# Peptides against a protein of PDB entry 4N7V: the designs that were tried, part 15

Target 1, 222 residues: chain A of PDB entry 4N7V
Amino acid sequence: TLRSITSPLVAHRLKPIRQKTKKAVVSILDSEEVCVELVKEYASQEYVKEVLQISSDGNTITIYYPNGGRGFPLADRPPSPTDNISRYSFDNLPEKYWRKYQYASRFVQLVRSKSPKITYFTRYAKCILMENSPGADFEVWFYDGVKIHKTEDFIQVIEKTGKSYTLKSESEVNSLKEEIKMYMDHANEGHRICLALESIISEEERKTRSAPFFPIIIGRKP

## One batch from the design tools (peptide; made by RFdiffusion4, then SolubleMPNN)

Design b1_p9_8_s3 (from b1_p9_8, 3 letters changed)
Fold by OpenDDE base, seed 2:
Structure b1_p9_8_s3 (fold): chain B 222 residues (1-222), chain A 9 residues (1-9)
Amino acid sequence: as target 1 above (222 residues)
Amino acid sequence: IELPELSLP
């Protein structure tokens, strides 16, 4: 099943963006829908031959073939759907479209990993919890130039000197220099706080059923 | 169709 490969993408709260590659253009629209435009080049002109338009919650996929399948010239936005539109639920999406959906999902996940959900200013650093899940990225920009980037898979450290390294195990974290451990401790504390606040705010958001509370900024840069 | 890897600035 598609679900065994990926979960429905979630594009809520993401800013509009358009990324062009050789074979596809992926967009997050103002509506927070996600569009994958499949591009073909013919006679030095790029045409959109197929469009997957995915709802913001990832559960509905609308597929259409612009200009009766002849293609529509690539523009600064997806072509509007006209005729022969197919609509699928996530669980009913034909297998032939799974890879394209997965591509959209990966794109959204990448955007989410770079989209601040909570910005928290401490005395020493700007901490940012991102939108991606599970295990949201967490970045700490220390005012002195040190940077720590935590993901589900690794921790990246950039020292004042510009020296950069990646930690992938607890043993590597434990082997850090004492001075770096201090930064890590602060980063971890900031991370804990952001996660706690995320939980609290999300619960309140759920209760109120109002406009989204995120993204939020807590504190101010000293 | 194989889609290229994603990159964001």
Scores: peptide ipSAE 0.058, ipTM 0.801, DockQ to the pose 0.928; fails the geometry check
Fold by OpenDDE base, seed 5:
Structure b1_p9_8_s3 (fold): chain B 222 residues (1-222), chain A 9 residues (1-9)
Amino acid sequence: as target 1 above (222 residues)
Amino acid sequence: IELPELSLP
């Protein structure tokens, strides 16, 4: 099943973006829908031959073939659907489209990993919890130039000198120099606070059924 | 944001 490969993408709160590659253009629209345009080149002109338009919650996929499959010249936005539109639920998406959906999903996850959900300014750093899940990325930009980037898979450290290294195990973290451990401790505290705030705010959103509270900014740069 | 090229059959 598609679900065994990927979960429905979630594009809520993401800013519009359009990224062109050799064979495809992927977009997040202002509506928070996601579009994958499949591009073919003919006579030095690029044409959109197929479009997958995915709802913001990832559960509905609309597929159409511009100009009856003849293609539509690539433009600065996806071509509008006309005729022969197919609509699928996530669980009913034909297998032939799974790879394209997965591509869209990976794109959205990448965007989410770079989209601030909570920005928290401490005395020493700007902390940012990102939108991706599970295990949201967490970045700490210390005002003195040190940077720590935490992901589900690793921790990257950039020291004042520009020296960069990646930590992938607890043992490696424990082997850090004491001065670096101080930064790590601060980063971890900021992370804890952001996670706590996320939980609290999310619960309030649930209770009030209000408009999205995120992204939020806590504090200010000193 | 940079994604790898779409690898489609």
Scores: peptide ipSAE 0.071, ipTM 0.837, DockQ to the pose 0.159
Fold by OpenDDE base, seed 3:
Structure b1_p9_8_s3 (fold): chain B 222 residues (1-222), chain A 9 residues (1-9)
Amino acid sequence: as target 1 above (222 residues)
Amino acid sequence: IELPELSLP
């Protein structure tokens, strides 16, 4: 099943973006829907031959073929659907479209990993919890130039000198020099706080049933 | 069609 290889994409709260490649254009729209435009070149002109429009919650996929399948000239936004439209739920999406959905999902996940959900200023650093899940990326920009980037899979450290290295195990973290451990300790504390705030704020959003609170900024740069 | 790699600025 599609669900066994990817979860429905989640594009809520993401800013509009359009990324063009040779064979496709992927967009997050103002509506927070995600569009994949499949592009072919003919006579030095690019045409959109197929469009997957995915709802912000990833559960509904609308597929259409512009201009009766003849293609529509590539523009600065996806062509509007006119006719020959198919609508699928996530679990009913034909297998022939799974790769394209996965592409959209990967794009959204990448955008989410770079989209601030919580920005938290401490005495020593700017901390940012990102939108991706599970295991949201967490970045710490120390005011003295040190940077720590935590992902679900690794921790990247950039020292003042510009020296960069990646840690993938607890043993490697424990082998850090004491100076770097201090930065790591602060980063971990900031991370804990951001996760706690995320939980509290999310609960309040649920209770109020109003506009989203995220993204949010806590504190200010000294 | 195989889609190309993704990159963001």
Scores: peptide ipSAE 0.058, ipTM 0.802, DockQ to the pose 0.911
Fold by OpenDDE base, seed 1:
Structure b1_p9_8_s3 (fold): chain B 222 residues (1-222), chain A 9 residues (1-9)
Amino acid sequence: as target 1 above (222 residues)
Amino acid sequence: IELPELSLP
């Protein structure tokens, strides 16, 4: 099943973006829908031959073939659907489209990993919890130049000297220089606070059923 | 399809 390969993408709260590759253009629209335009080149002109338009919650996929399948010239936005539109739920999406959906999902996940959900200024650093899940990326920009980037898979450290390294195990973390451990401790504290706030705010969102509270900024740079 | 390098504002 498609679900065994990927979960429905989640594009809520993401800013519009359009990224072009050789074979495709992927966009997050103002509506927070995601569009994958499949591109072909004919006579040095690029044409959109197929469009997957995915709802912001990833559960609805609309597929159409611009200009009766002849293609529509690539423009600054996806072509509007005209005739012969197919609409699928996530679980009913034909297998032939799974790879394209997966591409969209991976793109959205990447965008989410770079999209601030919570920005928290401490006395020593700017902390940022990102939108991706599970295990949201967490970045700490210390005002003195040290940077720590935490992902679900690793921790990257950039020291004041510019020295950069990646930690993938607790043993490696424990082997850090004492001065770096201090930065890590602060980063971890900021991370804990952001996660706690995320939980509290999300619960309030659920209760109020209001517009999204995120992204949020807490504190200010000293 | 390769994911492009992504830079967000």
Scores: peptide ipSAE 0.049, ipTM 0.780, DockQ to the pose 0.334

## One batch from the design tools (peptide; made by RFdiffusion4, then SolubleMPNN)

Design b1_p10_1_s1 (from b1_p10_1, 4 letters changed)
Fold by OpenDDE base, seed 5:
Structure b1_p10_1_s1 (fold): chain B 222 residues (1-222), chain A 10 residues (1-10)
Amino acid sequence: as target 1 above (222 residues)
Amino acid sequence: MSLPPIPLFE
């Protein structure tokens, strides 16, 4: 099943973006829908031959073939759907479209990992919890130039000198120099606070059923 | 924003 290889993408709160490659253009629209345009080149002109338009919650996929399958010239936005439209739920998407959906999902997840959900200014750093899940990326930009980037898979440290290294185990974290451990401790504290606030704010958002509370900024740059 | 492109595996 598609669900066994990916979860429905979630594009809520993401800013519009359009990313072109040789074979595809992926877009997040103002509506927070995600479009994958499959591109073919004919006589030095690029044409969109197929479009997957995915709802912001990832659960609905609309597929169409522009211009009766002849293709539509690549433009600055996806071509409008025509009458030959197929609509699928996530769980009934034909297997032949799974790779394209996965591509969209991976792109959205990447965008989410770069999209601030909570920005928290401490005395020493700008902390940012990103939108991706599970295990949201967490970045700490210390005002003195040190940077720590935490992901589900690793922790990257960039020191004042520009020296960078990646930590992938607790043992490596424990082997850090004392000076760096101080930065890590602060980063971890900021991370804990952001996660706690995310939980609290999300609960309030659920209760109020209002417009999204995120992204949110806590504190201010000193 | 700009992001590194993700390859489409097809």
Scores: peptide ipSAE 0.052, ipTM 0.803, DockQ to the pose 0.126
Fold by OpenDDE base, seed 4:
Structure b1_p10_1_s1 (fold): chain B 222 residues (1-222), chain A 10 residues (1-10)
Amino acid sequence: as target 1 above (222 residues)
Amino acid sequence: MSLPPIPLFE
């Protein structure tokens, strides 16, 4: 099943963006829908031959073939659906479209990993919890120039000198210089607080059932 | 926002 290889993408609260590659253009629209445009080149012109338009919650996929499948010239936005439109639920998406959906999902996940959900200013740093899940990215920008970037898979450290390195195990973290451990301790505390606040705010958001509370900024620059 | 390109493999 598609669900066995990816979950429905979640594009809620993401800002519009458009990324072009050789074979495809992927977009997050103002509506928070996600579009994958499959691009072919003919006579030095690029044409959109197929479009997957995915709902913001990832559960509905609309597929259409512009200009009766002949293609529509690539523009600054996806072509509007006209004819030959198919609509699928996530669980009913034909297998031939799974890789394209997965592509959209990976793109959305990447965008989410760079989209602030909670910004928390401490005495020493700007902490940012991102939108991606599970294991949201967490960035700490210390005012003195140190940066720590935590992901589900690794921790990247950039020191004041510009020296950068990646930590992938607890042993490596434990082997850090004492001065760097102080930064890590602060980062971890900020992370804990952001996660706690995320939980509390999400619960209140659920109860209120109004406009989204995120992104949110806590504190101010010193 | 700057994002690294993601290749589409088919």
Scores: peptide ipSAE 0.052, ipTM 0.803, DockQ to the pose 0.124
Fold by OpenDDE base, seed 1:
Structure b1_p10_1_s1 (fold): chain B 222 residues (1-222), chain A 10 residues (1-10)
Amino acid sequence: as target 1 above (222 residues)
Amino acid sequence: MSLPPIPLFE
């Protein structure tokens, strides 16, 4: 099943973006829908042959073939759907479209990993919890130049000297220089606080059923 | 925002 390969993409709160590759253009629209335009080149002109338009919650996929399948010239936005539109739910999407959906999902996940959900300014650093899940990326930009980037898979440290290294285990973290451990401790505290705030705010958001509270900024740059 | 491209193999 498609679900065994990927979960429905989640594009909520993401800013519009359009990225062109050789074979496709992927976009997050103002509506927070995601579009994959499949591109073919004919006589030095690029044409959109197929469009997958995916809802912001990833559960609805609309597929259409511009200009009766002949293609529509590539523009600065996806071509509008006209005739012969197919609509699918996530769970009934034909297998032939799974790879394209997965492509969209990967793109969205990447965007999410770079999209601030919570920005928290401490006395020493700018902390940012990202939108991706599970295990959202967490970045700490210390005002003195140290940077720590935490992901579900690793921790990257960039020291003031520019020295960079990646940690993948607790033992490696425990083997850090004492000076770096202080930065890590602060990063971990900021991370904990952001996660706590995320939980509390998300719960209030659920109860209120109003406009989204995220992204949020806590504190100010010194 | 600039992101690394994700290849689509068709």
Scores: peptide ipSAE 0.054, ipTM 0.805, DockQ to the pose 0.123
Fold by OpenDDE base, seed 3:
Structure b1_p10_1_s1 (fold): chain B 222 residues (1-222), chain A 10 residues (1-10)
Amino acid sequence: as target 1 above (222 residues)
Amino acid sequence: MSLPPIPLFE
């Protein structure tokens, strides 16, 4: 099943973006929908042959073929759907489209990993919890130049000297120099606080049914 | 926002 290889993408709160590659253009629209345009080249002109339009919650996929499959010249936005539109739920998406959906999902996940959800200024650092899930990326930019980037898979450290390294196990973290451990401790504390705030704010957002509370900024640069 | 492109091999 599609669900066995990916979950429905989530594009809520993401800013519009358009990314062109050789064979495709992927966009997050103002509506927070995601569009994948499949591109072919004819006589040095690029044409959109197929479009997957995915809802912001990832559960609805609309597929259409511009100009009856003849293609539409590539422009600054996806071509509008006309006739012969197919609409699928996530669980009913034909297998032939799974790879394209997965592509969209990977793109959205990447964007989410670069999209601040909570920005928290401490005495020593700017901390940023990102939108991706599970295990949101967490970045700490210390005012003295040290940088720590936590992901679900690793921790990257950039020291004042510019020396950088990646930690992939608890053993490696425990083997850090004492000076670096101090930065890591602060980063972990900031991370804990951001996660706690995320939980509290998300619950209030659910109750109020108002405009989105995220992204949010806590404190200010000293 | 500037991101590295993700390849689609189709």
Scores: peptide ipSAE 0.053, ipTM 0.801, DockQ to the pose 0.124

Design b1_p10_1_s2 (from b1_p10_1, 6 letters changed)
Fold by OpenDDE base, seed 3:
Structure b1_p10_1_s2 (fold): chain B 222 residues (1-222), chain A 10 residues (1-10)
Amino acid sequence: as target 1 above (222 residues)
Amino acid sequence: MELPEIPLFE
């Protein structure tokens, strides 16, 4: 099943973006819908031959073939759908479209990993919890130049000298120099606080029906 | 925002 490969993508709160590759253009629209335009070249002109338009919650996929399948010239936005469109739920999406959906999902996840959800200023650093899930990326920018980037898979450290290295296990974390451990301890504390705030704010957001609370900024740079 | 290209393997 498609669900065994990926979960429905989530584009909520993401800013619009359009990125062109060799064979496709992927967009997050103002509506927070996601569009994948499949591009073919003919006579030195690029044409959109197929469009997947995915709802912001990833559960609905609308597919159409511009200009009766002949293609529509590539522009700065997806072509409008015609009367010959197909609509699928996530679980009913034909297998032939799974790879394209996965492509969209990967793109959205990448954007989410670089989209601030909570920005938290401490005495020593600017901490940022990102939108991706599970295991949101967490970045710490210390005012003295040290940088720490935590992901689900690794921790990257950039020291004052510019020396950079990646930690992939607890053993490596435990083997850090004491001076680096101090930065890591602060980063971990900021991370804990951001996760706690995320939980509390999300719960309040669920109870209310106002505009989204995120992204949010806590404190200010000293 | 500039992101790295994700290849479409088709």
Scores: peptide ipSAE 0.061, ipTM 0.807, DockQ to the pose 0.124
Fold by OpenDDE base, seed 1:
Structure b1_p10_1_s2 (fold): chain B 222 residues (1-222), chain A 10 residues (1-10)
Amino acid sequence: as target 1 above (222 residues)
Amino acid sequence: MELPEIPLFE
């Protein structure tokens, strides 16, 4: 099943973006829908031959073939759907489209990992909890130049000198120089706070049923 | 926002 290889993508709160590759153009629209345009080149002209338009919650996939399948010249936005449109639910998507959906999903997840959900300014750093899940990326930009980037899989440290390294275990974290541990302690505290606030704010957002509370900024740069 | 390219193989 498609669900066995990926979950429905989630594009809520993401800003519009368009990325072109040789074979495809992937976009997040103003509507927060995700479009994958499959591109073919003929006579030095690029044409969109197929479009997958995925709902913001990832559960609905609309597929159309521009210009009756003849293709439409690649432009700065997806071509408009024609009358012959196929609409699928996530669980009913034909297998022939699974790779393309997975492509869209990975793109969205990447965008989410770079999209601030909570920005928290401390006395020493700008802390950012990202939109991706589970295990949202967490970045700490210290005002003195040190950077810590936490992901579900690793922690990357960039020191003032520009020296960078990756930590993948508690043992490696414990082996850090004392001066670096101080930065790590601050980063961890900021991370804890952001996670706590995310939970609280999300609950309030659910109760109010208003416009999204995120992204949110807490504090200001000193 | 600049993102690394994600390959699509069909």
Scores: peptide ipSAE 0.062, ipTM 0.805, DockQ to the pose 0.123
Fold by OpenDDE base, seed 5:
Structure b1_p10_1_s2 (fold): chain B 222 residues (1-222), chain A 10 residues (1-10)
Amino acid sequence: as target 1 above (222 residues)
Amino acid sequence: MELPEIPLFE
């Protein structure tokens, strides 16, 4: 099943973006829908031959073939659907489209990992909890130049000198120099606070049922 | 926002 290889993408709160590759253009629209345009070149002109338009919650996929399958010239936005439109739920998406959906999902997840959900300014650093889930990325930009980037898979450290290294186990973290451990301790505290605030704010958002509260900024740069 | 390119194999 499609669900066994990916979850429905979630594009809520993401800013519009359009990224072109050789074979496709992927977009997040103002509506927070996601579009994958499949591009073919003919006579030195690029044409959109197929479009997958995915709802912001990832559960509805609309597929159409511009200009009756002849293709539509590539422009600065996806071509509008006309006729011969197919609409599928996530669980009913034909297998031939799974790879393209997975591509869209990976793109959205990447965007989410770079989209601030909570920005928290401490005395020493700018802390940012990102939108991706589970295991949201967490970045700490210390005002003195040190940077720590935590992901579900690793921790990257950039020291004042520019020296960069990646930690993949608790053993490696425990072997850090004492000076670096101080930065790590601060980063971990900021991370804990952001996660706690995320939980509290999300609960209030659920209760009020109003416009989204995120992204949010806590404090200000000293 | 600038993002790294994700390869699409089709």
Scores: peptide ipSAE 0.056, ipTM 0.801, DockQ to the pose 0.125
Fold by OpenDDE base, seed 4:
Structure b1_p10_1_s2 (fold): chain B 222 residues (1-222), chain A 10 residues (1-10)
Amino acid sequence: as target 1 above (222 residues)
Amino acid sequence: MELPEIPLFE
């Protein structure tokens, strides 16, 4: 099943963006829907041959073939659906479209990993919890120039000198210089606080059923 | 926002 490979993408709260590759253009629209345009080149002109339009919650996929399948010239936005539109639920999506859905999902996850959900200013750093899940990215920009980037898979450290390295295990973290450990400790504390705040705010958001509370900024620059 | 290109595996 598609669900065994990926979960429905979630594009809520993401800003519009459009990214072109050789074979496809992926977009997050103002509506927070996600579009994958499959591009073919004919006579030095690019045409959109197929479009997957995915709802913001990832559960509805609308597929259409512009200009009766002949293709529509690539523009600055997806072509409007006209004829021969198919609508699928996530669990009913034909397997032939799974790779394209996965592509959209990966793009959304990437965008989410760079989209602030909580910005928290501490005495020493600007901490940012991102929108991606599970294991949201967490960035700490220390005011003195040190940067720590935590992901589900690794921790990247950029020192004042610009020296950069990646840590993938607890043993490597434990082998850090004492000075760097202090930064890591602060980063971890900020991370804990952001996660706690996320939980509390999300619960209140659920109760009120109002407009999204996120993104949110806690504190201010010193 | 600047994002790295994601390959489409097709």
Scores: peptide ipSAE 0.059, ipTM 0.805, DockQ to the pose 0.125

Design b1_p10_1_s3 (from b1_p10_1, 5 letters changed)
Fold by OpenDDE base, seed 4:
Structure b1_p10_1_s3 (fold): chain B 222 residues (1-222), chain A 10 residues (1-10)
Amino acid sequence: as target 1 above (222 residues)
Amino acid sequence: MSLPEIPLFE
């Protein structure tokens, strides 16, 4: 099943963006829908041959073939659907479209990993919890120039000198210089606080059923 | 926002 290889993408609260590659253009629209445009080149012109338009919650996929499948010239936005439109639920998406959906999902996940959900200013750093899940990225920008980037898979440290390294195990974290451990401790505390606040705010958002509370900023730069 | 290019694997 598609669900066995990816979950429905979630594009809520993401800002519009458009990224072109050689074979595809992927976009997040103002509506928070996600579009994958499959691009073919003919006579030095790029044409959109197929479009997957995915709802913001990832559960509905609309597929259409511009200009009766002949293609539509690539523009600054996806072509409007006209003829030959198919609509699928996530669980009913034909297998031939799974790779394209997965591509969209990976793009959205990347965007989410760079989209602030909670910005928290401490005495020493700007902490940012991102939108991606599970295991949201967490960045700490210390005012003195140190940066810590936590992901589900690793921790990246950039020291004042610009020296950068990646930690992938607890043993490596434990082997850090004492000075760096202090930064890590602060980062971990900020992370804990952001996660706690995310939980509380999300629950209140659920109860009120109002407009999104995120992104939020807590505190201010000293 | 700057993003790394993700290849379409097909």
Scores: peptide ipSAE 0.055, ipTM 0.803, DockQ to the pose 0.126
Fold by OpenDDE base, seed 5:
Structure b1_p10_1_s3 (fold): chain B 222 residues (1-222), chain A 10 residues (1-10)
Amino acid sequence: as target 1 above (222 residues)
Amino acid sequence: MSLPEIPLFE
């Protein structure tokens, strides 16, 4: 099943973006829908031959073939659907489209990992919890130039000198110099606070059923 | 926003 290889993408709260590659253009629209345009080149002109338009919650996929399958010239936005449209739920998406959906999902997840959900200014750093899940990326930009980037898989440290290294185990973290441990401790505290606030705010958001509360900014740069 | 390119293999 498609669900066994990917979860429905979640594009809520993401800003519009359009990224062109050789074979495809992927977009997040103002509506927070995600479009994958499959591009073919004919006579030095690029044409959109197929479009997957995915709902913001990832559960509905609309597929159409522009211009009766002849293709539509690549433009600055996806071509409008024609009357030959197929609509699928996530669980009913034909297997031939799974790879394209997975591509969209990966793109959205990447965007989410770079989209601030909570920005928290401490006395020493700008902390940012990102939108991706599970295990949202967490970045700490210390005002003195040190940077810590935490992901589900690793912790990257950039020191004042520009020296960069990646930590993938607790033993490596424990072997850090005391000076760096101080930064790590602060980063971890900021992370804890952001996660706690995320939980509290999400609960209030659920109760109010209003416009999204995120992204939020807590504090200000000193 | 600029993002790293994700290849679409088809």
Scores: peptide ipSAE 0.056, ipTM 0.804, DockQ to the pose 0.125
Fold by OpenDDE base, seed 1:
Structure b1_p10_1_s3 (fold): chain B 222 residues (1-222), chain A 10 residues (1-10)
Amino acid sequence: as target 1 above (222 residues)
Amino acid sequence: MSLPEIPLFE
């Protein structure tokens, strides 16, 4: 099943973006829908031959073939759907479209990993919890130049000197220089706070059924 | 298909 290889993409709260590759253009629209335009080149002109338009929650996929399948010239936005569109739920998406959906999903996940959900300014650093899940990326930009980037898979440290290294185990973390451990401790505290706030705010958001609270900024720039 | 590099949004 499609669900066995990917979850429905989640594009909520993401800013619009359009990225072109040789074979496709992927967009997050103002509506927070995601479009994959499949591009073919003919006579030095690029044409959109197929469009997958995916809802912001990833559960609805609308597929259409511009200009009756003949293609529509590539523009600065996806072509409007014409007649003979197909609409699928996530679980009913034909297998022939799974790879394209997965492409969209991976793109969205990447965007999410770079989209601030919570920005928290401490006395020593700018902390940022990103939108991706599970295990959201967490970045700490210390005002003195040290940077710590935590992901689900690793921790990257960039020291004042520019020296960079990646940690993948607790043992490696424990082997850090004492001065770096201080930065790590602060980063971990900031991370804990952001996660706690995320939970609290999300719960309130659910209860009130209000407009999204995120992204949020806590504290002030130095 | 390859994913493009995505700039930071902050």
Scores: peptide ipSAE 0.037, ipTM 0.738, DockQ to the pose 0.792
Fold by OpenDDE base, seed 3:
Structure b1_p10_1_s3 (fold): chain B 222 residues (1-222), chain A 10 residues (1-10)
Amino acid sequence: as target 1 above (222 residues)
Amino acid sequence: MSLPEIPLFE
């Protein structure tokens, strides 16, 4: 099943963006829908031959073939759907579209990993919890130039000197210089606080049924 | 926002 290889993409709260590759253009629209435009070049002109338009919650996929399958010239936005469109739920998406959906999902996940959900200013750093899940990326930008980037898989450290390295185990974290451990401790505390606040704020969102509270900024840069 | 290119393997 498609679900066995990817989860429904989640594009809520993401800013509009359009990224072009050789064979495809991926967009997050103002509506927070995601469009994959499949591009073919003919006679030095790029044409959109197929479009997957995915709902913001990833559960509905609308597929259409512009200009009756003849293609539509690539423009600055996806072409409008034609008369012959197919609509699928996530679980009913034909297998032939799974790779394209997965492509969209990976793109959205990448955007989410770079989209601030919570920005928290401490006395020493700007902490940012990102939108991706599970295991949201967490970045700490210390005002003195040190940077720590935590992901589900690793921790990247950039020291004042520009020296950069990646930690993948607790053993490696424990082997850090004492000076770096201080930064790591602060980063971990900021991370804990952001996760706690995310939980509290999300619960309030659920209760109030109001507009999204995220992204949120806590504190200000000194 | 700039993002690295994600290849479409088709």
Scores: peptide ipSAE 0.055, ipTM 0.803, DockQ to the pose 0.106

